# Designs tried in a protein design run: peptides against a protein of PDB entry 6CSU. Part 83

Target 1, 51 residues: chain A of PDB entry 6CSU
Amino acid sequence: GALEELRGQYIKAVKKIKCDMLRYIQESKERAAEMVKAEVLRERQETARKM

## One batch from the design tools (peptide; made by RFdiffusion4, then SolubleMPNN)

Design b2_p25_4_s4 (from b2_p25_4 with H1Y F4Y E6K F16M L19I E24K)
Fold by OpenDDE base, seed 2:
Structure b2_p25_4_s4 (fold): chain B 51 residues (1-51), chain C 51 residues (1-51), chain A 25 residues (1-25)
Amino acid sequence: as target 1 above (51 residues)
Amino acid sequence: as target 1 above (51 residues)
Amino acid sequence: YEEYIKWLEEKEKELMEKIDEAIKE
C-alpha cells in the first residue's frame, strides 16, 4: 500500500546517501595522499631555489 | 493525516542526513588544508637541513 | 596525513551509525 511504498522510498533515499558518503570518504583519502605528494614536491623545489 | 505526518517525518530525517553530510564535507576540507599546511612546514625544514 | 586519515575513519564510522539508526526509524 501507500504506507509501504513511502517507507520504501525513504529507505532508498537514505541508502543512496550512505553510498554517496562512503564514496566521498574513499575519494577524500585518495586525494589527500596526492595533494600531500604534490605539495611536498613543490615545496622542496621552492625551498631549494631560495637557499 | 497520518500518511502526511509520516511523509513529513521522512523528509525531515533525509534533510538532517544531508545537512550532516554537508557539514562533514566542510570540516573535511578544513582539516585537509591544515594537514597540507603542516606537511609543507615539515618538508621545508627537512629540505633546508639537507642542503 | 596519517592523522587526517584517522579522522576520516572516525567520521565514517560516526556517519554510518547515524544512517543505520535513521533506517531503523
Scores: peptide ipSAE 0.273, ipTM 0.698, DockQ to the pose 0.623
Fold by OpenDDE base, seed 3:
Structure b2_p25_4_s4 (fold): chain B 51 residues (1-51), chain C 51 residues (1-51), chain A 25 residues (1-25)
Amino acid sequence: as target 1 above (51 residues)
Amino acid sequence: as target 1 above (51 residues)
Amino acid sequence: YEEYIKWLEEKEKELMEKIDEAIKE
């Protein structure tokens, strides 16, 4: 019925938002991790230069 | 009626979740921007040291 | 950047909990 359909639409919408947010967070983590790797490389190179 | 009220509640709840997600994205962007600024500053300082 | 990752992880947890609560309601 209309009530069940409405509930289904609500749950579907919330789950969609959840999925989109999880994807965004994961992509943000991946970008940040790449920057960390670059920073670690730079730090190691700098340490090597000082030695 | 009950159906209309429930529909209103579901819409309100979805909008709340959407707003929370948008706020998170905004905060994430602001924090990322601060990280970039810090990195740019470090790079400029390093360049200055090499000059 | 490491602090940013930690912040993301904490916010992920917070948002997931909020969404799960909204689904429950």
Scores: peptide ipSAE 0.274, ipTM 0.699, DockQ to the pose 0.818
Fold by OpenDDE base, seed 1:
Order: sequence, then C-alpha cells, then structure tokens
Structure b2_p25_4_s4 (fold): chain B 51 residues (1-51), chain C 51 residues (1-51), chain A 25 residues (1-25)
Amino acid sequence: as target 1 above (51 residues)
Amino acid sequence: as target 1 above (51 residues)
Amino acid sequence: YEEYIKWLEEKEKELMEKIDEAIKE
C-alpha cells in the first residue's frame, strides 16, 4: 500500500545517498594514493640524482 | 493525516543524511587543500635549499 | 596524503554507520 511505497521511496533515497558518498570517498582515496605515488617517485629521482 | 506526517518525517531524515554528506565533502576538500599546501611548501623549501 | 587517506577511512566508517542506522529506523 501507500505506506509501504513511501517507506520504499525513503530507503531508496537513503541508499542512493550512501552510494554517492561511497563513490566520492573511493575517488578521493584514489587521488590521494596517486599523489603519494608521485611523491615517492620524485623522492627516488632526487636520491638517484644525488648519487 | 498519519501518512502525510510519515512522509514529512522521511523527507526530514533524508535531508539530514544529505546534510551530513555535504559536510563530509566540505571537510574532505579542506583537508585535501591543506595537504596540497603542505606539499607546495616542502617543494619551495627544497628549491631554496638547492639555490 | 597518507594521513588524509586514514581520515577518509574513519569518516567513511562513521558516515556508513549513520546511514545504516537511518535505514533501519
């Protein structure tokens, strides 16, 4: 009935928000990981240049 | 009626979750900006040391 | 950036718990 449909719509909306947030967090982690990787490579290049 | 009240409660709950997400995104952006700023400062210090 | 990742992980856990609580209510 209408009550069940309303509850379903609420749950669907909340799950959509959850999915959007999880995606944003994952993308943020990926960006941060790439920055760390780039920094490590730069440090290694600097070390190699000083040798 | 009861159905309208429940609808109002669900909408309010969804909005609360949305606000929590937006706050998280804002805090995430601020922290990312601080990390970039810190890296820029390190790079400038390294350049100055090499001069 | 490593500290940022750790912060993200903690916030993820916190937010997921809040959402799950909202769903079961």
Scores: peptide ipSAE 0.274, ipTM 0.700, DockQ to the pose 0.845
Fold by OpenDDE base, seed 5:
Structure b2_p25_4_s4 (fold): chain B 51 residues (1-51), chain C 51 residues (1-51), chain A 25 residues (1-25)
Amino acid sequence: as target 1 above (51 residues)
Amino acid sequence: as target 1 above (51 residues)
Amino acid sequence: YEEYIKWLEEKEKELMEKIDEAIKE
């Protein structure tokens, strides 16, 4: 009935928001991880140069 | 009636979640920007030290 | 950026918990 449909619409909307947020967080983590990797590489290169 | 009240509650809940997500995104952007600024500053200091 | 990742992970946990609670209402 109308009640079940309304509940379904609510849950669907919340799940959509959840999925969008998870994707955003994942992309943000990936970008940050790449920055860390680049920093580590630069640090290693600098250390090697000083050896 | 009960159905209209429930509809109102669901809409309110979804809006609240939306607002929380937007605030999170904004805070995330600000933190990322500050980290970039810090990295640039460190890079400049390191360059200056090597001069 | 490592601290940023940790912050993101904590926020992810917090937000997912809030959403799950909202679904239970």
Scores: peptide ipSAE 0.276, ipTM 0.700, DockQ to the pose 0.811

Design b2_p25_5_s1
Fold by OpenDDE base, seed 2:
Structure b2_p25_5_s1 (fold): chain B 51 residues (1-51), chain C 51 residues (1-51), chain A 25 residues (1-25)
Amino acid sequence: as target 1 above (51 residues)
Amino acid sequence: as target 1 above (51 residues)
Amino acid sequence: DAEFQARLEAAQERLAEEERRAEAL
């Protein structure tokens, strides 16, 4: 009935939200890691210039 | 050194983001559950009106 | 969710600040 359908829609929506948020976390972590990588490269360049 | 500090800040930032996202997921689930609850109540009221 | 976005932005801003500090050394 309508109530079971609504429950099904709820479960589906929650699963989608969960997936979206986990993906967002993963992408955010990747961006942060790339920023750190860039900083490491910059510091190595600075060290090289001071040698 | 500076790299270790930056790495530490990265880890801290990622942990913060993760926690915020998990909380958002939880809150989103709770809001969805409350919406379903409200719909159930509305449907019961409609059924009662039709009796 | 505005609160969520604000918290995320604050965390990213802190990271950016530390990056600037590292560059200054």
Scores: peptide ipSAE 0.145, ipTM 0.549, DockQ to the pose 0.055; fails the geometry check
Fold by OpenDDE base, seed 3:
Structure b2_p25_5_s1 (fold): chain B 51 residues (1-51), chain C 51 residues (1-51), chain A 25 residues (1-25)
Amino acid sequence: as target 1 above (51 residues)
Amino acid sequence: as target 1 above (51 residues)
Amino acid sequence: DAEFQARLEAAQERLAEEERRAEAL
């Protein structure tokens, strides 16, 4: 019935959110690492130019 | 009744997960921004010292 | 992370729809 379906939707939603969260965390870490790398490289050039 | 309460609990739980994730995302963005800022400042000093 | 947030919101919208359907019965 409607309540069983809602329970099913809850379980499905929770599983999806969990998967999306884990993927987001992983991808966010990767993007953050690349962003920091790029920023460091840029800053080296900026600092060097100002010397 | 008990079924309505259970339904409410499922809905509430998923809403809570959503809120927690959105908050995590927001806080993660803020932390990432501060991390990049700190790294840039550090790199300026490192680069300058190597000149 | 805008994509993740959008997916999360879409999932919540689907749940809200199921909630409305359950309330209508």
Scores: peptide ipSAE 0.148, ipTM 0.519, DockQ to the pose 0.030
Fold by OpenDDE base, seed 1:
Structure b2_p25_5_s1 (fold): chain B 51 residues (1-51), chain C 51 residues (1-51), chain A 25 residues (1-25)
Amino acid sequence: as target 1 above (51 residues)
Amino acid sequence: as target 1 above (51 residues)
Amino acid sequence: DAEFQARLEAAQERLAEEERRAEAL
């Protein structure tokens, strides 16, 4: 019935949120890693220019 | 120096990710709650129309 | 990051509890 549909919709939404959260965290970690990598490259370039 | 700056940037990025993740979780819960609320309202309207 | 994983696991546990509550209504 309607109540069961509501529960089903809620559970589906919660599962989606779980998946989206996992993806968000993974992507955030990847972006942080890339930012650090880019900074390391810039520092190497600056060091090279000063030598 | 450059190493300290890089370390500082990394720490800042990690802190930002932590805050963003917590905010995302909170907002996701709020969105889920609003979705359930909206569905309950629709069900009430449908019940009212059928009576 | 271990802290992020711990927070994620805690969030997953809370979501699982919400699912159980939804099923129990």
Scores: peptide ipSAE 0.129, ipTM 0.558, DockQ to the pose 0.029
Fold by OpenDDE base, seed 5:
Structure b2_p25_5_s1 (fold): chain B 51 residues (1-51), chain C 51 residues (1-51), chain A 25 residues (1-25)
Amino acid sequence: as target 1 above (51 residues)
Amino acid sequence: as target 1 above (51 residues)
Amino acid sequence: DAEFQARLEAAQERLAEEERRAEAL
């Protein structure tokens, strides 16, 4: 009945959230890694200027 | 030194990812809840039409 | 360096816990 359908919809929504979260974590890690790389490059630039 | 600063930046980035994740989860839950509400309303509308 | 390592490990542990929670949904 309607209650079982609602339960099914809830379960489906939770599964979607799970997948979206895992994707977001992966993308966020990639962005963080790129940010760190950029900072390392800036440090190398500053070091080179002080040579 | 520069290495310690980089390490600090990495830790800061990880903390930011955590916060962003928690916010994303909360927002995703809210969106899912609204979708379920909309489906329940449609179901009620269909039931009313069959009365 | 030791303090950094401890902070890094704590941060990684917290992140891993959140990932596990996400996977458990």
Scores: peptide ipSAE 0.109, ipTM 0.531, DockQ to the pose 0.028

Design b2_p25_5_s2
Fold by OpenDDE base, seed 2:
Structure b2_p25_5_s2 (fold): chain B 51 residues (1-51), chain C 51 residues (1-51), chain A 25 residues (1-25)
Amino acid sequence: as target 1 above (51 residues)
Amino acid sequence: as target 1 above (51 residues)
Amino acid sequence: DAEFEERLRALQERLAELEELAAKI
């Protein structure tokens, strides 16, 4: 009935938001790591050009 | 009743998750920027020691 | 971020309680 459908919709919505958050955290960590690696490479290249 | 209580609690939980996610995004960007700056400094110091 | 992870765990626990309540409706 309407009560079960509403309950199901709320549970589904909260679970989706939870999953989206967890995925964002993981992807953000990966992007941060890649950004650090890229910046270290650029810094090494710039230092080499100044030597 | 139980339905109204559940509805209110789910709305509150969803809002809390949303707020935490938005704050995490902002703070993660700031921490990533600081981490990159720190790594660039360390790389410059290491390069200087090898010169 | 350790603070955020702790907040997330607390929300997960609250979600489990709400799911138990929902099962009674």
Scores: peptide ipSAE 0.083, ipTM 0.429, DockQ to the pose 0.032
Fold by OpenDDE base, seed 4:
Structure b2_p25_5_s2 (fold): chain B 51 residues (1-51), chain C 51 residues (1-51), chain A 25 residues (1-25)
Amino acid sequence: as target 1 above (51 residues)
Amino acid sequence: as target 1 above (51 residues)
Amino acid sequence: DAEFEERLRALQERLAELEELAAKI
């Protein structure tokens, strides 16, 4: 019935959002780490060029 | 009634988790930017000490 | 983000409460 469908849709939506959030957190951490590595590398090159 | 209250609560919960996700995305970007700046600064200091 | 994870856990608890309510209808 309508109630069961609503409940099912809600549970499905929340599970999807949860999964997307967890994936985003993990991917965000990985991207942040890569960005830091790239910036560190660039900084080393910039510093070396100034010497 | 109970059905209307449940429907309202379902919608509210989904909206809340969506808002929290969007806020997390924004805050995570800001934290990542600050982390990059901090690492760049540390790298400059490390490089300078090696010279 | 620990604070974010805590908020997520709280939302999961709220979901469980709503599921229990739904089972009574």
Scores: peptide ipSAE 0.086, ipTM 0.432, DockQ to the pose 0.030
Fold by OpenDDE base, seed 5:
Structure b2_p25_5_s2 (fold): chain B 51 residues (1-51), chain C 51 residues (1-51), chain A 25 residues (1-25)
Amino acid sequence: as target 1 above (51 residues)
Amino acid sequence: as target 1 above (51 residues)
Amino acid sequence: DAEFEERLRALQERLAELEELAAKI
């Protein structure tokens, strides 16, 4: 009935949001790590040029 | 009735998840920027110690 | 972020409670 259909739709929506959040967290961690690595390398190069 | 109450609860839950996601995204961007700044400063200090 | 993960777990628990309520309905 309408109650079961509505329940199913909302559960599906919440699960999708959860998956999107977890994916975003993982991608954000990866991007942060890459940014740190890139910045460290750039800083080393800049320091070397001042030498 | 029970259907309307359940619908209201699911809508509220979904809205809360959305708000938490948006806040997390904003805070994650701020933390990433701070982490990069901290790593740059640390790298400068480490390089200075090797001179 | 540990705080965010904890909030997510809390939301999952709330969802489970709603699912249980819906099953009684």
Scores: peptide ipSAE 0.082, ipTM 0.427, DockQ to the pose 0.031; fails the geometry check
Fold by OpenDDE base, seed 3:
Structure b2_p25_5_s2 (fold): chain B 51 residues (1-51), chain C 51 residues (1-51), chain A 25 residues (1-25)
Amino acid sequence: as target 1 above (51 residues)
Amino acid sequence: as target 1 above (51 residues)
Amino acid sequence: DAEFEERLRALQERLAELEELAAKI
């Protein structure tokens, strides 16, 4: 019935938000690590060219 | 009733999650920017010492 | 962010409580 559907929608929505948060955190950590690695490598090359 | 209580708790939880996410995103962006700047500077020095 | 992860754990616990309450409806 309508009550069960509403209950299901609330549970589903909260679970989705939880998953979205966890995914965002994980992806953010991965992107940050890759950005730092890439920037370090680029900066090594740039610094070497200026020596 | 129980349905209204659950609805209220759900809305409150969702709002809290949203606020925490927004804060995390903002703080993460700020920390990431500072981390990149610091790493670039450190790598310049390290690369220069190896030349 | 350790603080955010701790808040997330607390929210996960609250979610479990809400799911239990929802099961009673």
Scores: peptide ipSAE 0.084, ipTM 0.429, DockQ to the pose 0.032; fails the geometry check

Design b2_p25_5_s3
Fold by OpenDDE base, seed 1:
Structure b2_p25_5_s3 (fold): chain B 51 residues (1-51), chain C 51 residues (1-51), chain A 25 residues (1-25)
Amino acid sequence: as target 1 above (51 residues)
Amino acid sequence: as target 1 above (51 residues)
Amino acid sequence: DAAFAERLAAAQERLAELDALAESI
């Protein structure tokens, strides 16, 4: 009935939010790590250039 | 130096995102559960009224 | 980060418990 459908919709929505957020956290960590790596590379290149 | 500061900012940002997302998921689950409970109560009250 | 992964796994378990609770309504 209508109640079971509503229950199903809310459960489905929460599960989707959970999955989206876990993915976003993982992607955010990867992006941040890449930014740090890029900065390290720039520092090494600048050091090499100044030699 | 600048690299250590950037690393620190990365760690801080990731921790904040993680905490915010876990809180949001928890609050979303609580809201969804309360909405379902409210609907169940309304259905029971309607059934009682129609008796 | 292993510590983060463990905390995330714990959060996922809590979410599963809440899903089961929601389904019991």
Scores: peptide ipSAE 0.081, ipTM 0.531, DockQ to the pose 0.057
Fold by OpenDDE base, seed 3:
Structure b2_p25_5_s3 (fold): chain B 51 residues (1-51), chain C 51 residues (1-51), chain A 25 residues (1-25)
Amino acid sequence: as target 1 above (51 residues)
Amino acid sequence: as target 1 above (51 residues)
Amino acid sequence: DAAFAERLAAAQERLAELDALAESI
């Protein structure tokens, strides 16, 4: 019925948002790790140059 | 009625997920910035010591 | 993250559609 269909649609929407959030979390962690690595490498270069 | 109550519950749930996600994004950005800063400082120290 | 922003926007649009559907019932 209409109620069950609506319930199903909302559950599906919520699950999608949750999945997108979890994916974003994972991808953001990966990007953060890469950013840190890149920054460390740049800092190493700059520090070496300054010394 | 039951339908309105169900609608309200699912809307509330989705809004909570949205809020949690936005908060996580903001906090993750802040943590990432702090992590980069800390790592750069540590790298500067280590590089200086090695040279 | 632009890709995530787009997915979020799409999800929010879907939510709005579901909300409108709920109001119509």
Scores: peptide ipSAE 0.078, ipTM 0.422, DockQ to the pose 0.031
Fold by OpenDDE base, seed 2:
Structure b2_p25_5_s3 (fold): chain B 51 residues (1-51), chain C 51 residues (1-51), chain A 25 residues (1-25)
Amino acid sequence: as target 1 above (51 residues)
Amino acid sequence: as target 1 above (51 residues)
Amino acid sequence: DAAFAERLAAAQERLAELDALAESI
């Protein structure tokens, strides 16, 4: 019935929002981690160059 | 140093995004639940009226 | 939710600033 359909639509919408947000967080974290990793490597290489 | 500072800033930014998103998800879930609750009550009242 | 959208946009802008900072290190 209409109530069951409405319930389903609301739950589906919330799940969609959740999935999109979690994906964005994950991607943002990965990008941040990779940038930090790259900087660490760069600094280590600079240190090695100066030795 | 600059690397440690950058690391801290990235972590802080990601945490801020995470917190905002989790809050939005929670609020969206609550709104959805209230809408469903309202419809359930309406249908129960309609059923009672027909009895 | 407009308020959330604004906060998200601000956070995304901050990330972009951090990206630029990272490139300058």
Scores: peptide ipSAE 0.098, ipTM 0.537, DockQ to the pose 0.029
Fold by OpenDDE base, seed 4:
Structure b2_p25_5_s3 (fold): chain B 51 residues (1-51), chain C 51 residues (1-51), chain A 25 residues (1-25)
Amino acid sequence: as target 1 above (51 residues)
Amino acid sequence: as target 1 above (51 residues)
Amino acid sequence: DAAFAERLAAAQERLAELDALAESI
């Protein structure tokens, strides 16, 4: 009935909010980590070329 | 009634998710910052050993 | 070293996305 459908909609909304926020946080961390790794790699390559 | 109780439970769940996500964001920032610091430190140490 | 510092600062800017998310909640 209507009450069961509303309950289902609330549960779905809560799950979606949680998933979207976790995904955004994870992707932000991955992008930042990748930039750091790339910079460290460039620094190592520059050092190697100077030796 | 049942509808008001369900709405109350939904609002409570959303507020809990908000609080948990704010904490998760803060902890995620701290871990990301520590990762950057550790990587920079390792690179400086490696460079120093090569000189 | 200067170029390394600048690109590292850019990486830190990506971490600021987490602050923006916190403000949007």
Scores: peptide ipSAE 0.079, ipTM 0.445, DockQ to the pose 0.447

Design b2_p25_5_s4
Fold by OpenDDE base, seed 1:
Structure b2_p25_5_s4 (fold): chain B 51 residues (1-51), chain C 51 residues (1-51), chain A 25 residues (1-25)
Amino acid sequence: as target 1 above (51 residues)
Amino acid sequence: as target 1 above (51 residues)
Amino acid sequence: DAEFAARMARAQERLAELEALAASL
């Protein structure tokens, strides 16, 4: 019935949202890591120029 | 009754998940930015020590 | 990011559908 349908759809939606969030987190971390790597390299050059 | 209570609980949970998802996305972006800033500062110090 | 945004939009729509269904119980 409607109750069982709601329960099933709720569980499915929650699982999907969880997976999407985890994927986003992972991809965001990867992008952040790459940005940090690039920024670190630039910063090394900048600091070296000041010395 | 039990049906109305369950309905209310599901609606409440769904709304919470919705809010949590949006909040997490925002916080993730903020954390990524902060991570870059922190790493840049550390790198400046590290590079300076090597000079 | 665009793909994720689209997935999030779809998820939001699904949540709204669940809320509507729950309200009909």
Scores: peptide ipSAE 0.126, ipTM 0.467, DockQ to the pose 0.031
Fold by OpenDDE base, seed 5:
Structure b2_p25_5_s4 (fold): chain B 51 residues (1-51), chain C 51 residues (1-51), chain A 25 residues (1-25)
Amino acid sequence: as target 1 above (51 residues)
Amino acid sequence: as target 1 above (51 residues)
Amino acid sequence: DAEFAARMARAQERLAELEALAASL
């Protein structure tokens, strides 16, 4: 009935929001990791030039 | 050092975002549950009055 | 993230529609 349909639709919407949020978090973590990686590489290159 | 500080700042930012998102999801689920509960109770009361 | 913001806005609109439907039951 209408109640069951409403329940199902609401749960579906919440699940979609959850997935979008988790994707955003994952992408943010990946960007952070890449920034750290790039900085490590720069430091390594600088050290090598000083030797 | 600077690298560790950078790493820490990005991780802290990601954690804050995660917490905000999870709170939003939880609150949304609670609202959904309360809406369904209220509707079920109203339907039961109406049925009882018709008997 | 503009794409994320747009998706969230659309999702919130859908939730508002569902809340209105619930009120009509």
Scores: peptide ipSAE 0.139, ipTM 0.554, DockQ to the pose 0.028
Fold by OpenDDE base, seed 3:
Structure b2_p25_5_s4 (fold): chain B 51 residues (1-51), chain C 51 residues (1-51), chain A 25 residues (1-25)
Amino acid sequence: as target 1 above (51 residues)
Amino acid sequence: as target 1 above (51 residues)
Amino acid sequence: DAEFAARMARAQERLAELEALAASL
Protein backbone atom coordinates (compact mmCIF):
# COMPACT_ATOMS: atom_id res chain seq x y z
CA GLY B 1 0.00 0.00 0.00
CA ALA B 2 0.84 3.69 0.13
CA LEU B 3 2.68 3.37 3.45
CA GLU B 4 4.90 0.57 2.16
CA GLU B 5 5.69 2.57 -0.97
CA LEU B 6 6.57 5.65 1.08
CA ARG B 7 8.84 3.58 3.33
CA GLY B 8 10.62 2.25 0.27
CA GLN B 9 11.10 5.75 -1.11
CA TYR B 10 12.58 7.02 2.17
CA ILE B 11 15.02 4.11 2.32
CA LYS B 12 16.05 4.71 -1.29
CA ALA B 13 16.66 8.43 -0.66
CA VAL B 14 18.78 7.73 2.43
CA LYS B 15 20.84 5.13 0.54
CA LYS B 16 21.51 7.62 -2.26
CA ILE B 17 22.73 10.25 0.23
CA LYS B 18 24.94 7.65 1.93
CA CYS B 19 26.52 6.58 -1.36
CA ASP B 20 27.22 10.18 -2.40
CA MET B 21 28.83 10.95 0.97
CA LEU B 22 31.01 7.84 0.90
CA ARG B 23 32.14 8.67 -2.64
CA TYR B 24 33.04 12.20 -1.52
CA ILE B 25 35.10 10.80 1.37
CA GLN B 26 36.94 8.43 -0.97
CA GLU B 27 37.68 11.17 -3.51
CA SER B 28 38.85 13.48 -0.72
CA LYS B 29 41.27 10.81 0.52
CA GLU B 30 42.63 10.28 -2.98
CA ARG B 31 43.16 14.02 -3.52
CA ALA B 32 44.97 14.31 -0.18
CA ALA B 33 47.22 11.36 -1.06
CA GLU B 34 48.10 12.89 -4.44
CA MET B 35 48.93 16.24 -2.80
CA VAL B 36 51.32 14.52 -0.37
CA LYS B 37 52.93 12.61 -3.25
CA ALA B 38 53.47 15.86 -5.15
CA GLU B 39 55.10 17.49 -2.11
CA VAL B 40 57.43 14.51 -1.66
CA LEU B 41 58.55 14.81 -5.27
CA ARG B 42 59.19 18.55 -4.92
CA GLU B 43 61.23 18.01 -1.76
CA ARG B 44 63.34 15.36 -3.49
CA GLN B 45 63.99 17.68 -6.43
CA GLU B 46 64.99 20.51 -4.11
CA THR B 47 67.37 18.23 -2.20
CA ALA B 48 68.93 17.12 -5.48
CA ARG B 49 69.46 20.75 -6.56
CA LYS B 50 71.26 21.51 -3.28
CA MET B 51 73.75 18.69 -3.86
CA GLY C 1 60.25 16.86 9.57
CA ALA C 2 58.10 19.23 7.56
CA LEU C 3 56.96 16.49 5.18
CA GLU C 4 55.82 14.24 8.02
CA GLU C 5 53.95 17.14 9.58
CA LEU C 6 52.23 17.92 6.28
CA ARG C 7 51.20 14.29 5.88
CA GLY C 8 49.79 14.34 9.40
CA GLN C 9 47.78 17.47 8.67
CA TYR C 10 46.23 15.96 5.53
CA ILE C 11 45.32 12.75 7.36
CA LYS C 12 43.76 14.76 10.19
CA ALA C 13 41.70 16.81 7.73
CA VAL C 14 40.42 13.69 5.95
CA LYS C 15 39.47 12.09 9.26
CA LYS C 16 37.52 15.18 10.28
CA ILE C 17 35.59 15.19 6.99
CA LYS C 18 34.87 11.47 7.35
CA CYS C 19 33.55 11.88 10.89
CA ASP C 20 31.30 14.79 9.92
CA MET C 21 29.86 12.91 6.96
CA LEU C 22 29.27 9.70 8.92
CA ARG C 23 27.48 11.67 11.63
CA TYR C 24 25.29 13.30 8.98
CA ILE C 25 24.45 9.89 7.49
CA GLN C 26 23.57 8.48 10.90
CA GLU C 27 21.35 11.44 11.79
CA SER C 28 19.65 11.24 8.39
CA LYS C 29 18.92 7.53 8.90
CA GLU C 30 17.50 8.19 12.35
CA ARG C 31 15.23 10.95 11.08
CA ALA C 32 13.97 8.75 8.25
CA ALA C 33 13.29 5.88 10.65
CA GLU C 34 11.35 8.13 13.01
CA MET C 35 9.27 9.52 10.15
CA VAL C 36 8.33 6.00 9.00
CA LYS C 37 7.46 5.05 12.59
CA ALA C 38 5.21 8.08 12.91
CA GLU C 39 3.40 7.19 9.68
CA VAL C 40 2.86 3.61 10.86
CA LEU C 41 1.31 4.91 14.08
CA ARG C 42 -0.97 7.29 12.19
CA GLU C 43 -2.12 4.51 9.88
CA ARG C 44 -2.92 2.29 12.86
CA GLN C 45 -4.93 5.06 14.49
CA GLU C 46 -6.86 5.69 11.30
CA THR C 47 -7.61 1.98 10.92
CA ALA C 48 -8.86 1.86 14.50
CA ARG C 49 -11.16 4.84 13.89
CA LYS C 50 -12.68 3.11 10.87
CA MET C 51 -13.58 0.03 12.92
CA ASP A 1 32.94 19.46 -5.64
CA ALA A 2 30.29 21.58 -7.33
CA GLU A 3 28.74 18.43 -8.79
CA PHE A 4 28.68 16.85 -5.34
CA ALA A 5 26.95 19.89 -3.88
CA ALA A 6 24.35 19.78 -6.65
CA ARG A 7 23.67 16.06 -6.05
CA MET A 8 23.26 16.69 -2.33
CA ALA A 9 20.85 19.54 -2.99
CA ARG A 10 18.74 17.32 -5.26
CA ALA A 11 18.70 14.57 -2.64
CA GLN A 12 17.49 17.01 0.03
CA GLU A 13 14.76 18.25 -2.31
CA ARG A 14 13.60 14.66 -2.83
CA LEU A 15 13.47 14.11 0.93
CA ALA A 16 11.36 17.25 1.34
CA GLU A 17 8.93 15.97 -1.29
CA LEU A 18 8.65 12.66 0.54
CA GLU A 19 7.98 14.48 3.81
CA ALA A 20 5.16 16.40 2.15
CA LEU A 21 3.74 13.16 0.76
CA ALA A 22 3.92 11.55 4.20
CA ALA A 23 2.02 14.47 5.72
CA SER A 24 -0.78 13.93 3.19
CA LEU A 25 -1.42 10.31 4.21
Scores: peptide ipSAE 0.134, ipTM 0.554, DockQ to the pose 0.061
Fold by OpenDDE base, seed 4:
Structure b2_p25_5_s4 (fold): chain B 51 residues (1-51), chain C 51 residues (1-51), chain A 25 residues (1-25)
Amino acid sequence: as target 1 above (51 residues)
Amino acid sequence: as target 1 above (51 residues)
Amino acid sequence: DAEFAARMARAQERLAELEALAASL
């Protein structure tokens, strides 16, 4: 019935959202790491030129 | 009764998940930005010290 | 990230459907 359908869909939706969030976290960390790497490199070059 | 209580609990849980997800995404973006900012500042100081 | 934004939009739609289903009980 409707109650069982709701329970099933709720569990499915929660699992999907959890997976999407975990993937987002992982991808966000990877993008952040690359951005930091790029900025660190740029800053080293810029600082070196000013010294 | 039990059915109405369960319905209410599911609605409440779904709304909570929605809010928590959106907040987490926003906070994750803010933390990533601050991490990059902090790393750039650290690298500037470190590079300057080595010159 | 456009792909993530699209996934989140779909998730929000799914949540709304769950709310509607719950309200029909």
Scores: peptide ipSAE 0.125, ipTM 0.467, DockQ to the pose 0.033

